# Ledger of designs, part 10: peptides against a protein of PDB entry 2XVC

Target 1, 50 residues: chain A of PDB entry 2XVC
Amino acid sequence: ITERELLDYIVNNGGFLDIEHFSKVYGVEKQEVVKLLEALKNKGLIAVES

## One batch from the design tools (peptide; made by RFdiffusion4, then SolubleMPNN)

Design b1_p12_2_s2 (from b1_p12_2 with S2D H5K P11E)
Fold by OpenDDE base, seed 2:
Structure b1_p12_2_s2 (fold): chain B 50 residues (1-50), chain A 12 residues (1-12)
Amino acid sequence: as target 1 above (50 residues)
Amino acid sequence: SDKLKIKVLKEY
């Protein structure tokens, strides 16, 4: 999954992301999801609220 | 689960 695809998923999911669930459903390692989130954050595209 | 609430700040 790409950063853009993850961002689109987050938008379409109302801003919610369950990393454990996402990992299991999409077959992406939790560490990879976190890595993508960090990239999005570093680019100023997202902020994690909770 | 590892549920997060994320604020989207801008688009590509």
Scores: peptide ipSAE 0.703, ipTM 0.898, DockQ to the pose 0.800
Fold by OpenDDE base, seed 4:
Structure b1_p12_2_s2 (fold): chain B 50 residues (1-50), chain A 12 residues (1-12)
Amino acid sequence: as target 1 above (50 residues)
Amino acid sequence: SDKLKIKVLKEY
């Protein structure tokens, strides 16, 4: 999965992301999801609120 | 938990 694909998912999901659920459904390792989130955050594309 | 609330600041 790409950064853009994850960002699009977050947008379409109302800003909510359950990493455990996402990992199971899409077959992406949890550490990979975290890596992508860090990239998005470092680029100023997202902020984690909770 | 693993559930996060994320603010999207901009898109491509």
Scores: peptide ipSAE 0.701, ipTM 0.897, DockQ to the pose 0.849
Fold by OpenDDE base, seed 5:
Structure b1_p12_2_s2 (fold): chain B 50 residues (1-50), chain A 12 residues (1-12)
Amino acid sequence: as target 1 above (50 residues)
Amino acid sequence: SDKLKIKVLKEY
């Protein structure tokens, strides 16, 4: 999955992301999801609230 | 849990 695809998912999911659930459903390692989130954050595209 | 709330600041 790309950063853009993950961002689109987050938008379409009302800003909520369950990393464990996402990992199981889409077959993406949890570490990879975290790396993508970090990239999005570093680009100023997202802020993690909780 | 692994459940996060994310604020989207901008998009591509």
Scores: peptide ipSAE 0.702, ipTM 0.898, DockQ to the pose 0.851
Fold by OpenDDE base, seed 1:
Structure b1_p12_2_s2 (fold): chain B 50 residues (1-50), chain A 12 residues (1-12)
Amino acid sequence: as target 1 above (50 residues)
Amino acid sequence: SDKLKIKVLKEY
């Protein structure tokens, strides 16, 4: 999954992301999801609220 | 679960 695809998923999911669930459903390692989130955050595209 | 709430700040 790309950063843009993850961002689109987040948007379409109302801003919610369950990393455990996402990992299981999409077959993406949790650490990879975190890596993508960090990239999005570093680019100023997202902020993690909770 | 690892549920996060994320704010989208800007678009590509």
Scores: peptide ipSAE 0.703, ipTM 0.898, DockQ to the pose 0.780

Design b1_p12_2_s3 (from b1_p12_2 with S2N H5K P11E)
Fold by OpenDDE base, seed 5:
Structure b1_p12_2_s3 (fold): chain B 50 residues (1-50), chain A 12 residues (1-12)
Amino acid sequence: as target 1 above (50 residues)
Amino acid sequence: SNKLKIKVLKEY
């Protein structure tokens, strides 16, 4: 999955993301999801609130 | 919980 695809998912999911659930459903390692989130954050695209 | 709340600041 790409950063853009993850961002779109987050938007379409009301801003919520369950990393464990996402990992199981989409077959993406949890570490990879975290790395993508970090990239999005570093680009100023997202802010993790909780 | 494992559910994160994310604020989208801008998009591509």
Scores: peptide ipSAE 0.687, ipTM 0.886, DockQ to the pose 0.803
Fold by OpenDDE base, seed 4:
Structure b1_p12_2_s3 (fold): chain B 50 residues (1-50), chain A 12 residues (1-12)
Amino acid sequence: as target 1 above (50 residues)
Amino acid sequence: SNKLKIKVLKEY
């Protein structure tokens, strides 16, 4: 999965992301999801609120 | 849990 694909998912999901759920449904390792989130955050595309 | 609330600041 790409950064853009994850960002699009977050947008379409109302800003909510359940990492464990996402991992199970989409077959992406949890550490990979975290890596992508860090990239998005470092680029100023997202902020984690909770 | 692993559930996060994320604010999207900008898109491509």
Scores: peptide ipSAE 0.688, ipTM 0.887, DockQ to the pose 0.835
Fold by OpenDDE base, seed 3:
Structure b1_p12_2_s3 (fold): chain B 50 residues (1-50), chain A 12 residues (1-12)
Amino acid sequence: as target 1 above (50 residues)
Amino acid sequence: SNKLKIKVLKEY
């Protein structure tokens, strides 16, 4: 999965992301999801609220 | 839970 695909998912999901659920459904390692989130955050595309 | 609430600031 790409950063853009993850961002689109987050947008379409109302800003909610369950990392464990996402990992199981899409077959992406949890650490990879976190890595993508960190990249999005560093680029100023997202802020993690909770 | 690994559930997060994320604010999207901008898009590509």
Scores: peptide ipSAE 0.688, ipTM 0.888, DockQ to the pose 0.832
Fold by OpenDDE base, seed 2:
Structure b1_p12_2_s3 (fold): chain B 50 residues (1-50), chain A 12 residues (1-12)
Amino acid sequence: as target 1 above (50 residues)
Amino acid sequence: SNKLKIKVLKEY
C-alpha cells in the first residue's frame, strides 16, 4: 500500500484507523502502517489526535 | 480497539 492509498483510506473511513484491524484485513504489517503514518505526518498531511 | 483518530490536514 502507498502513502496516498492509506491517506485515502483514512479519509474514507472518517479519519479513523485501527492499525491491528487494518493489518489483518489488508495484509500489511503493523510496522509498515506506522511507517506510512509517520511519512504522512512528516509531510504535514495528517495529525494523530487519539 | 486499537483505533486512532487522524486529522487530515491537506491533500496531495
Scores: peptide ipSAE 0.687, ipTM 0.886, DockQ to the pose 0.742

Design b1_p12_2_s4 (from b1_p12_2 with S2D H5K P11D)
Fold by OpenDDE base, seed 1:
Structure b1_p12_2_s4 (fold): chain B 50 residues (1-50), chain A 12 residues (1-12)
Amino acid sequence: as target 1 above (50 residues)
Amino acid sequence: SDKLKIKVLKDY
């Protein structure tokens, strides 16, 4: 999954992301999801609220 | 679960 695809998912999911659920559904390791989130954050695309 | 709330600040 790409950063853009993850961002699209987040948008389509109302801003919510369950990393464990996402990992199971999409077969992406949790650490990879976190990596993508950090990339999105570093680019100023997202802020993690909780 | 690892549920997060994420604010989208800008888009591509």
Scores: peptide ipSAE 0.709, ipTM 0.902, DockQ to the pose 0.801
Fold by OpenDDE base, seed 3:
Structure b1_p12_2_s4 (fold): chain B 50 residues (1-50), chain A 12 residues (1-12)
Amino acid sequence: as target 1 above (50 residues)
Amino acid sequence: SDKLKIKVLKDY
């Protein structure tokens, strides 16, 4: 999964992301999801509210 | 919990 695909998922999911659930459903390692989130955050595309 | 609420600030 790419950064853009993850961003699109987040948008379409109302801003919610369950990393454990996402990992299980999409077969992406949790650390990879976190890596993508950090990239999105560093680019100013997202902020984590919780 | 691994459940996060994320604010989308801008798009590509």
Scores: peptide ipSAE 0.707, ipTM 0.901, DockQ to the pose 0.870
Fold by OpenDDE base, seed 5:
Structure b1_p12_2_s4 (fold): chain B 50 residues (1-50), chain A 12 residues (1-12)
Amino acid sequence: as target 1 above (50 residues)
Amino acid sequence: SDKLKIKVLKDY
């Protein structure tokens, strides 16, 4: 999955992301999801609120 | 849980 695809998913999911659920459904390692989130955050595209 | 709330600040 790409950063753009993950961002689109987050947008379409109302800003919510369950990393464990996402990992199981899409077959992406949890640590990979976290790395993508870190990249998005570093680019100023997202902020993690809770 | 692994549930996060994310604010989207801008798009591509």
Scores: peptide ipSAE 0.708, ipTM 0.901, DockQ to the pose 0.844
Fold by OpenDDE base, seed 4:
Structure b1_p12_2_s4 (fold): chain B 50 residues (1-50), chain A 12 residues (1-12)
Amino acid sequence: as target 1 above (50 residues)
Amino acid sequence: SDKLKIKVLKDY
């Protein structure tokens, strides 16, 4: 999965992301999801609120 | 938990 695909998912999901759920559904390692989130954050595309 | 609330600041 790409950064853009993850960002699109977040947008379409109202800003909510359950990492464990996402991992199960899409077959992506949890650490990979976290890596992508860090990249998005570093680019100023997202902020984690909770 | 693994459930996060994320603010999208900008898009491509």
Scores: peptide ipSAE 0.707, ipTM 0.901, DockQ to the pose 0.847

Design b1_p12_3_s1 (from b1_p12_3 with H4K)
Fold by OpenDDE base, seed 5:
Structure b1_p12_3_s1 (fold): chain B 50 residues (1-50), chain A 12 residues (1-12)
Amino acid sequence: as target 1 above (50 residues)
Amino acid sequence: MKLKIKVLKDYP
């Protein structure tokens, strides 16, 4: 999955992301999801609220 | 882990 695809998913899901669920459904390792989130945050595209 | 994420802008 790309950063763009993950961002689109988050937008379409109302800003909510369950990493465990996402990993299981889309077959992406949890650490990869976290790495993508870190990249998005570093680019100023997202902020993690809770 | 469930996260709430604020999207600040669209992907460039």
Scores: peptide ipSAE 0.702, ipTM 0.895, DockQ to the pose 0.920
Fold by OpenDDE base, seed 1:
Parts: structure tokens; sequence; C-alpha cells
Structure b1_p12_3_s1 (fold): chain B 50 residues (1-50), chain A 12 residues (1-12)
């Protein structure tokens, strides 16, 4: 999954992301999801609220 | 882990 695809997923899911659920459903390692989130955050594209 | 994420701007 790409950064753009993850961002689109987040938007389409109302801003919510369950890392465990996402990992299971999409077959993406949790550490990869976190890596993508950190990239998005570092680019100023997202902020993690909780 | 369940996160709430705010999208600040569109992806370039």
Amino acid sequence: as target 1 above (50 residues)
Amino acid sequence: MKLKIKVLKDYP
C-alpha cells in the first residue's frame, strides 16, 4: 500500500484507523502501517489526534 | 491500536 492509498482509506473511513484491523484485512504489516503514518505526518499531511 | 487522524491537506 502507498502513502496515498492509506491517506485515501483514512479519509473514506472518517479519519479513523484501526491498525490491527487494517493489518488483518489488507495484509499489511503493522510496522509498515506505522511507517506510512509517520511519513504522512512528517510531510504535514496528517495529525494523529488519539 | 485505534487512531483518530485529522487530514490536514491533500496528498501532493
Scores: peptide ipSAE 0.702, ipTM 0.897, DockQ to the pose 0.919
Fold by OpenDDE base, seed 3:
Structure b1_p12_3_s1 (fold): chain B 50 residues (1-50), chain A 12 residues (1-12)
Amino acid sequence: as target 1 above (50 residues)
Amino acid sequence: MKLKIKVLKDYP
């Protein structure tokens, strides 16, 4: 999965992301999801609220 | 882990 794909998923899911659920459904390692989130955050594209 | 994420801008 790419940063763009993850961002689109977040947008389409109302800003909610369950890392456990996402990992199971999409077959992406949890650490990879976190890595992508960190990249998005560092680029100023997202902020983690809760 | 469940997160609430604010999208600040579109992907470049």
Scores: peptide ipSAE 0.701, ipTM 0.896, DockQ to the pose 0.917
Fold by OpenDDE base, seed 4:
Structure b1_p12_3_s1 (fold): chain B 50 residues (1-50), chain A 12 residues (1-12)
Amino acid sequence: as target 1 above (50 residues)
Amino acid sequence: MKLKIKVLKDYP
């Protein structure tokens, strides 16, 4: 999965992301999801609110 | 882990 794909998912899911659920449904390792989130955050594309 | 994320800008 790409950064763009994850960002699109977040947008389309109202800003909510359940890492455990996402990992199971999309077959992406949890550590990979975290890596992508860190990349998005470092680029100033997202902020984690809670 | 459940997160709430604010999207700040579109992907470049």
Scores: peptide ipSAE 0.701, ipTM 0.897, DockQ to the pose 0.915

Design b1_p12_3_s2 (from b1_p12_3 with H4K K9A D10E)
Fold by OpenDDE base, seed 4:
Structure b1_p12_3_s2 (fold): chain B 50 residues (1-50), chain A 12 residues (1-12)
Amino acid sequence: as target 1 above (50 residues)
Amino acid sequence: MKLKIKVLAEYP
């Protein structure tokens, strides 16, 4: 999965992301999801609220 | 882990 794909998913899901659920459904390692989130955050594209 | 994320911009 790419940064763009993850961002699109977040947008389409109203800003909510369940890392456990996402990992299971899409077959992406949790570490990879976190890595992508960190990249998006570093680029100023997202802010994690809770 | 369940997160609430604010999207600040479209992907460049």
Scores: peptide ipSAE 0.738, ipTM 0.919, DockQ to the pose 0.906
Fold by OpenDDE base, seed 2:
Structure b1_p12_3_s2 (fold): chain B 50 residues (1-50), chain A 12 residues (1-12)
Amino acid sequence: as target 1 above (50 residues)
Amino acid sequence: MKLKIKVLAEYP
């Protein structure tokens, strides 16, 4: 999964992301999901609220 | 882990 695809998923999911669920459904390692989130955050594209 | 994320911009 790409950064763009993850961002689109987050938007389409109302801003909610369950990392455990996402990992299981999409077959992406949890560490990879976190890495992509960090990239999005570092680019100023997202902020984690809770 | 469940997160709430604010999207700040479109992907470039």
Scores: peptide ipSAE 0.738, ipTM 0.919, DockQ to the pose 0.907
Fold by OpenDDE base, seed 3:
Structure b1_p12_3_s2 (fold): chain B 50 residues (1-50), chain A 12 residues (1-12)
Amino acid sequence: as target 1 above (50 residues)
Amino acid sequence: MKLKIKVLAEYP
């Protein structure tokens, strides 16, 4: 999955992301999801609220 | 881990 695809998923999911669930459903390692989130955050595209 | 994320912009 790409950063763009993850961002689109987050938008389409109302801003919510369950890393455990996402990993299972999409077959992406949890650490990869976190890495993508960090990239999005560092680019100023997202802020983690809770 | 369940997160709430604020989207600040579209992907460039």
Scores: peptide ipSAE 0.738, ipTM 0.919, DockQ to the pose 0.906
Fold by OpenDDE base, seed 1:
Structure b1_p12_3_s2 (fold): chain B 50 residues (1-50), chain A 12 residues (1-12)
Amino acid sequence: as target 1 above (50 residues)
Amino acid sequence: MKLKIKVLAEYP
């Protein structure tokens, strides 16, 4: 999955992301999801609220 | 881990 695809998923899911669920459904390692989130955050595209 | 994320901008 790409940064763009993850961002689109987040948008389409109302801003909610369950990393465990996402990892299981999409077959992406949790570490990779976190890496992508960090990239999005560093680019100023997202803020993690909770 | 369940997160709430605010989207600040579109992907470039």
Scores: peptide ipSAE 0.737, ipTM 0.919, DockQ to the pose 0.926

Design b1_p12_3_s3 (from b1_p12_3 with H4K K9A)
Fold by OpenDDE base, seed 5:
Order: sequence, then structure tokens, then C-alpha cells
Structure b1_p12_3_s3 (fold): chain B 50 residues (1-50), chain A 12 residues (1-12)
Amino acid sequence: as target 1 above (50 residues)
Amino acid sequence: MKLKIKVLADYP
């Protein structure tokens, strides 16, 4: 999964992301999802609210 | 873990 694909997924889900669910469905390690989120955040593309 | 994320901009 790319940063762009993850961002598009988040947008399509109204900003909601279940790390556990995403990991299981797309076969991506939870730690990798978190690292992608950190990259998006560092680029100023997202803010994690809760 | 369920997160709420604010999208600030489109991906370049």
C-alpha cells in the first residue's frame, strides 16, 4: 500500500480508520500502517485527532 | 484501534 492509497482510503471513509481491520483486509502490518500515517502527518497532509 | 483522522490536503 502506498501513502496515496492510504490517504484515499481515509478520505473515502470520512476520516475513520480502523488499524486492526485495515491490516487484516489489506494484509499490511499494523506497524506499517502507522508508519504511513506518520509520513502523511509529517508532510502536513493529515492530523490524527483520536 | 479506531482512529479519527482529519485530511488537510490532497496528496501531491
Scores: peptide ipSAE 0.720, ipTM 0.907, DockQ to the pose 0.911
Fold by OpenDDE base, seed 1:
Structure b1_p12_3_s3 (fold): chain B 50 residues (1-50), chain A 12 residues (1-12)
Amino acid sequence: as target 1 above (50 residues)
Amino acid sequence: MKLKIKVLADYP
């Protein structure tokens, strides 16, 4: 999965992301999801609210 | 882990 694909998923899901659920459904390692989120955050594309 | 994320911009 790419950063763009994860961002699109977040947008389409109203900003909600369940890392465990996403990992199970899409077969992506939890560590990879976190890595992509950190990249998006570092680029100023997202902010984690809660 | 469940997160609420604010999207600030589209991917460049």
Scores: peptide ipSAE 0.720, ipTM 0.908, DockQ to the pose 0.909
Fold by OpenDDE base, seed 4:
Structure b1_p12_3_s3 (fold): chain B 50 residues (1-50), chain A 12 residues (1-12)
Amino acid sequence: as target 1 above (50 residues)
Amino acid sequence: MKLKIKVLADYP
């Protein structure tokens, strides 16, 4: 999965992301999801609210 | 872990 794909998913899901659910459904390791989120955050594209 | 994320911009 790419950063763009994850960002699009977040947008389409109303900003909600369940890392465990996402990992199970899309076959992406949880650590990879976290890595992508950190990249998006570092680029100023997202902010984690809770 | 369930997160609420604010999207600040589109991907460049």
Scores: peptide ipSAE 0.720, ipTM 0.907, DockQ to the pose 0.916
Fold by OpenDDE base, seed 2:
Formats: sequence, structure tokens, C-alpha cells
Structure b1_p12_3_s3 (fold): chain B 50 residues (1-50), chain A 12 residues (1-12)
Amino acid sequence: as target 1 above (50 residues)
Amino acid sequence: MKLKIKVLADYP
């Protein structure tokens, strides 16, 4: 999955992301999901609220 | 881990 695809998923899911669920459903390692989130954050595209 | 994320901008 790409950063763009993850961002689109987050938008489509109302900003909510369950990393465990996402990992299981999409077959992406949890560490990879976190890596993508960190990239999005570093680019100023997202902020993690809770 | 469940997160709430604020989207600040569209992807370039």
C-alpha cells in the first residue's frame, strides 16, 4: 500500500484507523502501517489526535 | 491500536 492509498483510506474511514484491523484485512505489516503514518505526518498531511 | 487522525491536506 502507498502513502496515498493509506491517506485515502483514512479519509474514507472518517479519520479512524485501527492498525491491528487494517493489518489483518489488507495484509500489511503493522510496522509498515506505522511507517506510512510517520511519512504522512512528516509531510504535514496528517496529525494523530488520539 | 485504534487512532483518530486529522487529515490536514490532500496528497500531492
Scores: peptide ipSAE 0.720, ipTM 0.907, DockQ to the pose 0.913

Design b1_p12_3_s4 (from b1_p12_3 with H4R K9A)
Fold by OpenDDE base, seed 5:
Structure b1_p12_3_s4 (fold): chain B 50 residues (1-50), chain A 12 residues (1-12)
Amino acid sequence: as target 1 above (50 residues)
Amino acid sequence: MKLRIKVLADYP
């Protein structure tokens, strides 16, 4: 999965992301999802609120 | 873990 794909998913999901669910459904390691989120955050594209 | 994400901009 790419940063763009993850961002699009978050947008289309109303800004909510269940890392456990996403990992299971898309076959992506939880740590990889977190790394992608960190990248998006560092680029100023997202803010993690909870 | 369920997260609330605020999207600030579109991907370049």
Scores: peptide ipSAE 0.719, ipTM 0.906, DockQ to the pose 0.922
Fold by OpenDDE base, seed 1:
Structure b1_p12_3_s4 (fold): chain B 50 residues (1-50), chain A 12 residues (1-12)
Amino acid sequence: as target 1 above (50 residues)
Amino acid sequence: MKLRIKVLADYP
């Protein structure tokens, strides 16, 4: 999964992301999801609220 | 972990 794809998923999911659920459903390692989130955050594209 | 994420901008 790419940064763009993850961002689109977040948007389509109302801004919610369950890392455990996402990892299981999409077969992406949790650390990879976190890596992508950090990239998005560092680029100023997202803010984690909770 | 369940996160609430605010999208600040579209992906470039």
Scores: peptide ipSAE 0.717, ipTM 0.906, DockQ to the pose 0.924
Fold by OpenDDE base, seed 2:
Formats: structure tokens, C-alpha cells, sequence
Structure b1_p12_3_s4 (fold): chain B 50 residues (1-50), chain A 12 residues (1-12)
């Protein structure tokens, strides 16, 4: 999954992301999801609120 | 882990 795809997923999910659920459903390692989130955050595209 | 994420901009 790409950063763009993850961002779109987050938007379509109303800003909510369950990493465990996402990992299981989409077959993406949890570490990879976190890596993508960190990239998005570092680019100023997202902020994690809770 | 469930996260609440604010999207600040569209992907470039």
C-alpha cells in the first residue's frame, strides 16, 4: 500500500484508523502501517490526535 | 490500536 492509498483510506474512514484491523484486513504489516503514518506526519499531511 | 487522525492536506 502507498502513502496516498493509506491517506485516502483514512479520509474515507472519517479520520479513524485501527492499525490491528487494517493490518489483518489488508495484509499489511503493522510496522509498515506505522511507517506510512510516520511518513505522512513528517510531510505535514496528518496529525495523530488520539 | 485505534487512532484518530486529522488530515491536514491532500497528497501532493
Amino acid sequence: as target 1 above (50 residues)
Amino acid sequence: MKLRIKVLADYP
Scores: peptide ipSAE 0.718, ipTM 0.906, DockQ to the pose 0.914
Fold by OpenDDE base, seed 4:
Structure b1_p12_3_s4 (fold): chain B 50 residues (1-50), chain A 12 residues (1-12)
Amino acid sequence: as target 1 above (50 residues)
Amino acid sequence: MKLRIKVLADYP
């Protein structure tokens, strides 16, 4: 999965992300999801609110 | 882990 794909998912999911659920459904390692989130945050594209 | 994400911009 790419950063763009994850961002699109977050947008389409109303800004909510369940890492455990996402990992199971899409077959992506949890650490990979976190890596992508950190990249998006580092680029100023997202902020984690809670 | 459930997160609330604020999207600040579209992907470049």
Scores: peptide ipSAE 0.719, ipTM 0.906, DockQ to the pose 0.922

Design b1_p12_4_s1 (from b1_p12_4 with S1A V11T S12D)
Fold by OpenDDE base, seed 4:
Structure b1_p12_4_s1 (fold): chain B 50 residues (1-50), chain A 12 residues (1-12)
Amino acid sequence: as target 1 above (50 residues)
Amino acid sequence: APPPPVKVKVTD
């Protein structure tokens, strides 16, 4: 999965991301999801709340 | 100006 694909998923999911759920459904390692989130955050594309 | 960041609530 690419950074853009993850960003699009988040937007389409109303700004919510359950890492455990996403990993199981899409077959992506949890550490890979976290890596993509950190990249998106560093680029100023997302703001992680809570 | 760049667009504002998307607000994301992350759970695990």
Scores: peptide ipSAE 0.714, ipTM 0.885, DockQ to the pose 0.947
Fold by OpenDDE base, seed 5:
Structure b1_p12_4_s1 (fold): chain B 50 residues (1-50), chain A 12 residues (1-12)
Amino acid sequence: as target 1 above (50 residues)
Amino acid sequence: APPPPVKVKVTD
């Protein structure tokens, strides 16, 4: 999964992301999801509220 | 100005 794909998922999911759920459904390691989130945050594309 | 960041609530 790419950064853009994850961003699109978040937007289409109303700004919510359950990492455990996402990992199970899409077969992406939780560590990879976190890395993508950190990249998006560092680029100013997302603001994590939690 | 750049677009505002997408607000995300993350749970686990």
Scores: peptide ipSAE 0.713, ipTM 0.885, DockQ to the pose 0.961
Fold by OpenDDE base, seed 1:
Structure b1_p12_4_s1 (fold): chain B 50 residues (1-50), chain A 12 residues (1-12)
Amino acid sequence: as target 1 above (50 residues)
Amino acid sequence: APPPPVKVKVTD
């Protein structure tokens, strides 16, 4: 999964991301999801509320 | 100006 794909997912999911659920459904390692989130955050593309 | 960041609630 790419950063853009994850961003699109978040937007289309109402700004909500359950990492455990996402990992299971899409077969992406949790560590990779976190890595992508950190990249998005560092680029100013997302603001993590929790 | 860059677009505002997407607000995300993250759970695990």
Scores: peptide ipSAE 0.714, ipTM 0.885, DockQ to the pose 0.940
Fold by OpenDDE base, seed 2:
Structure b1_p12_4_s1 (fold): chain B 50 residues (1-50), chain A 12 residues (1-12)
Amino acid sequence: as target 1 above (50 residues)
Amino acid sequence: APPPPVKVKVTD
């Protein structure tokens, strides 16, 4: 999964991301999801709440 | 100008 794909998923999912759920459904390691989120955040593309 | 960041609520 790419940063853009994750961003699109978040937008299409109403701005919500359940890491555990996403990991199970898409077969992506939780660490990888977190890595992508950090990249998006550092680029100012997302603002993480909670 | 850059677009505003997407607000994301993250849960686990």
Scores: peptide ipSAE 0.714, ipTM 0.885, DockQ to the pose 0.969

Design b1_p12_4_s2 (from b1_p12_4, 4 letters changed)
Fold by OpenDDE base, seed 2:
Structure b1_p12_4_s2 (fold): chain B 50 residues (1-50), chain A 12 residues (1-12)
Amino acid sequence: as target 1 above (50 residues)
Amino acid sequence: MAPPPVKVKVTD
């Protein structure tokens, strides 16, 4: 999965991301999801809320 | 001008 694909998923999912759920459904390791989120955040593309 | 960041609520 790419950073752009994850960003699009978040937008299409109403701005919500359940890492456990996403990992199970798409077969992506949780560590990989977190890595992509950190990249998006560091680039200023997303703002993680509580 | 850069677009505003996408707000995301992350849960686990």
Scores: peptide ipSAE 0.702, ipTM 0.879, DockQ to the pose 0.961
Fold by OpenDDE base, seed 4:
Structure b1_p12_4_s2 (fold): chain B 50 residues (1-50), chain A 12 residues (1-12)
Amino acid sequence: as target 1 above (50 residues)
Amino acid sequence: MAPPPVKVKVTD
């Protein structure tokens, strides 16, 4: 999965991301999801609300 | 002017 694909998923999911759920459904390792989130945050594309 | 970041609530 690419950074853009994850960003699009977040937007389409109303700004919510359950890492455990996403990992199971899409077959992406949890650490990979976290890595992509950190990249998106560092680029100023997302702001984590927790 | 760049667009504002997307607000995301992350759970695990």
Scores: peptide ipSAE 0.701, ipTM 0.878, DockQ to the pose 0.937
Fold by OpenDDE base, seed 3:
Structure b1_p12_4_s2 (fold): chain B 50 residues (1-50), chain A 12 residues (1-12)
Amino acid sequence: as target 1 above (50 residues)
Amino acid sequence: MAPPPVKVKVTD
């Protein structure tokens, strides 16, 4: 999965991301999901709530 | 200006 694909998923999912769920459904390691999120955040593409 | 970041609620 790419950063863009994850971003699109978040947008299409109403701005919600359940890492555990995503990992299980899409077969992506949780570490990879977190890595992508950090990249998106560092690029100013997402703002993590809470 | 750049577009605003997408607000995301992350859970685990």
Scores: peptide ipSAE 0.702, ipTM 0.879, DockQ to the pose 0.923
Fold by OpenDDE base, seed 5:
Structure b1_p12_4_s2 (fold): chain B 50 residues (1-50), chain A 12 residues (1-12)
Amino acid sequence: as target 1 above (50 residues)
Amino acid sequence: MAPPPVKVKVTD
């Protein structure tokens, strides 16, 4: 999965991301998902709510 | 002017 694909997923999913769920459904390692999120965040494309 | 970032609620 690419950064753009993950961003599109987030937008289409109403701004919600369950890493555990995403990993199981799409077969992507949780570490990879986190890596992509960090990249998107560093580029100012997403703002993680916590 | 840059577009606003997408707000994301992350759970795990």
Scores: peptide ipSAE 0.701, ipTM 0.878, DockQ to the pose 0.927

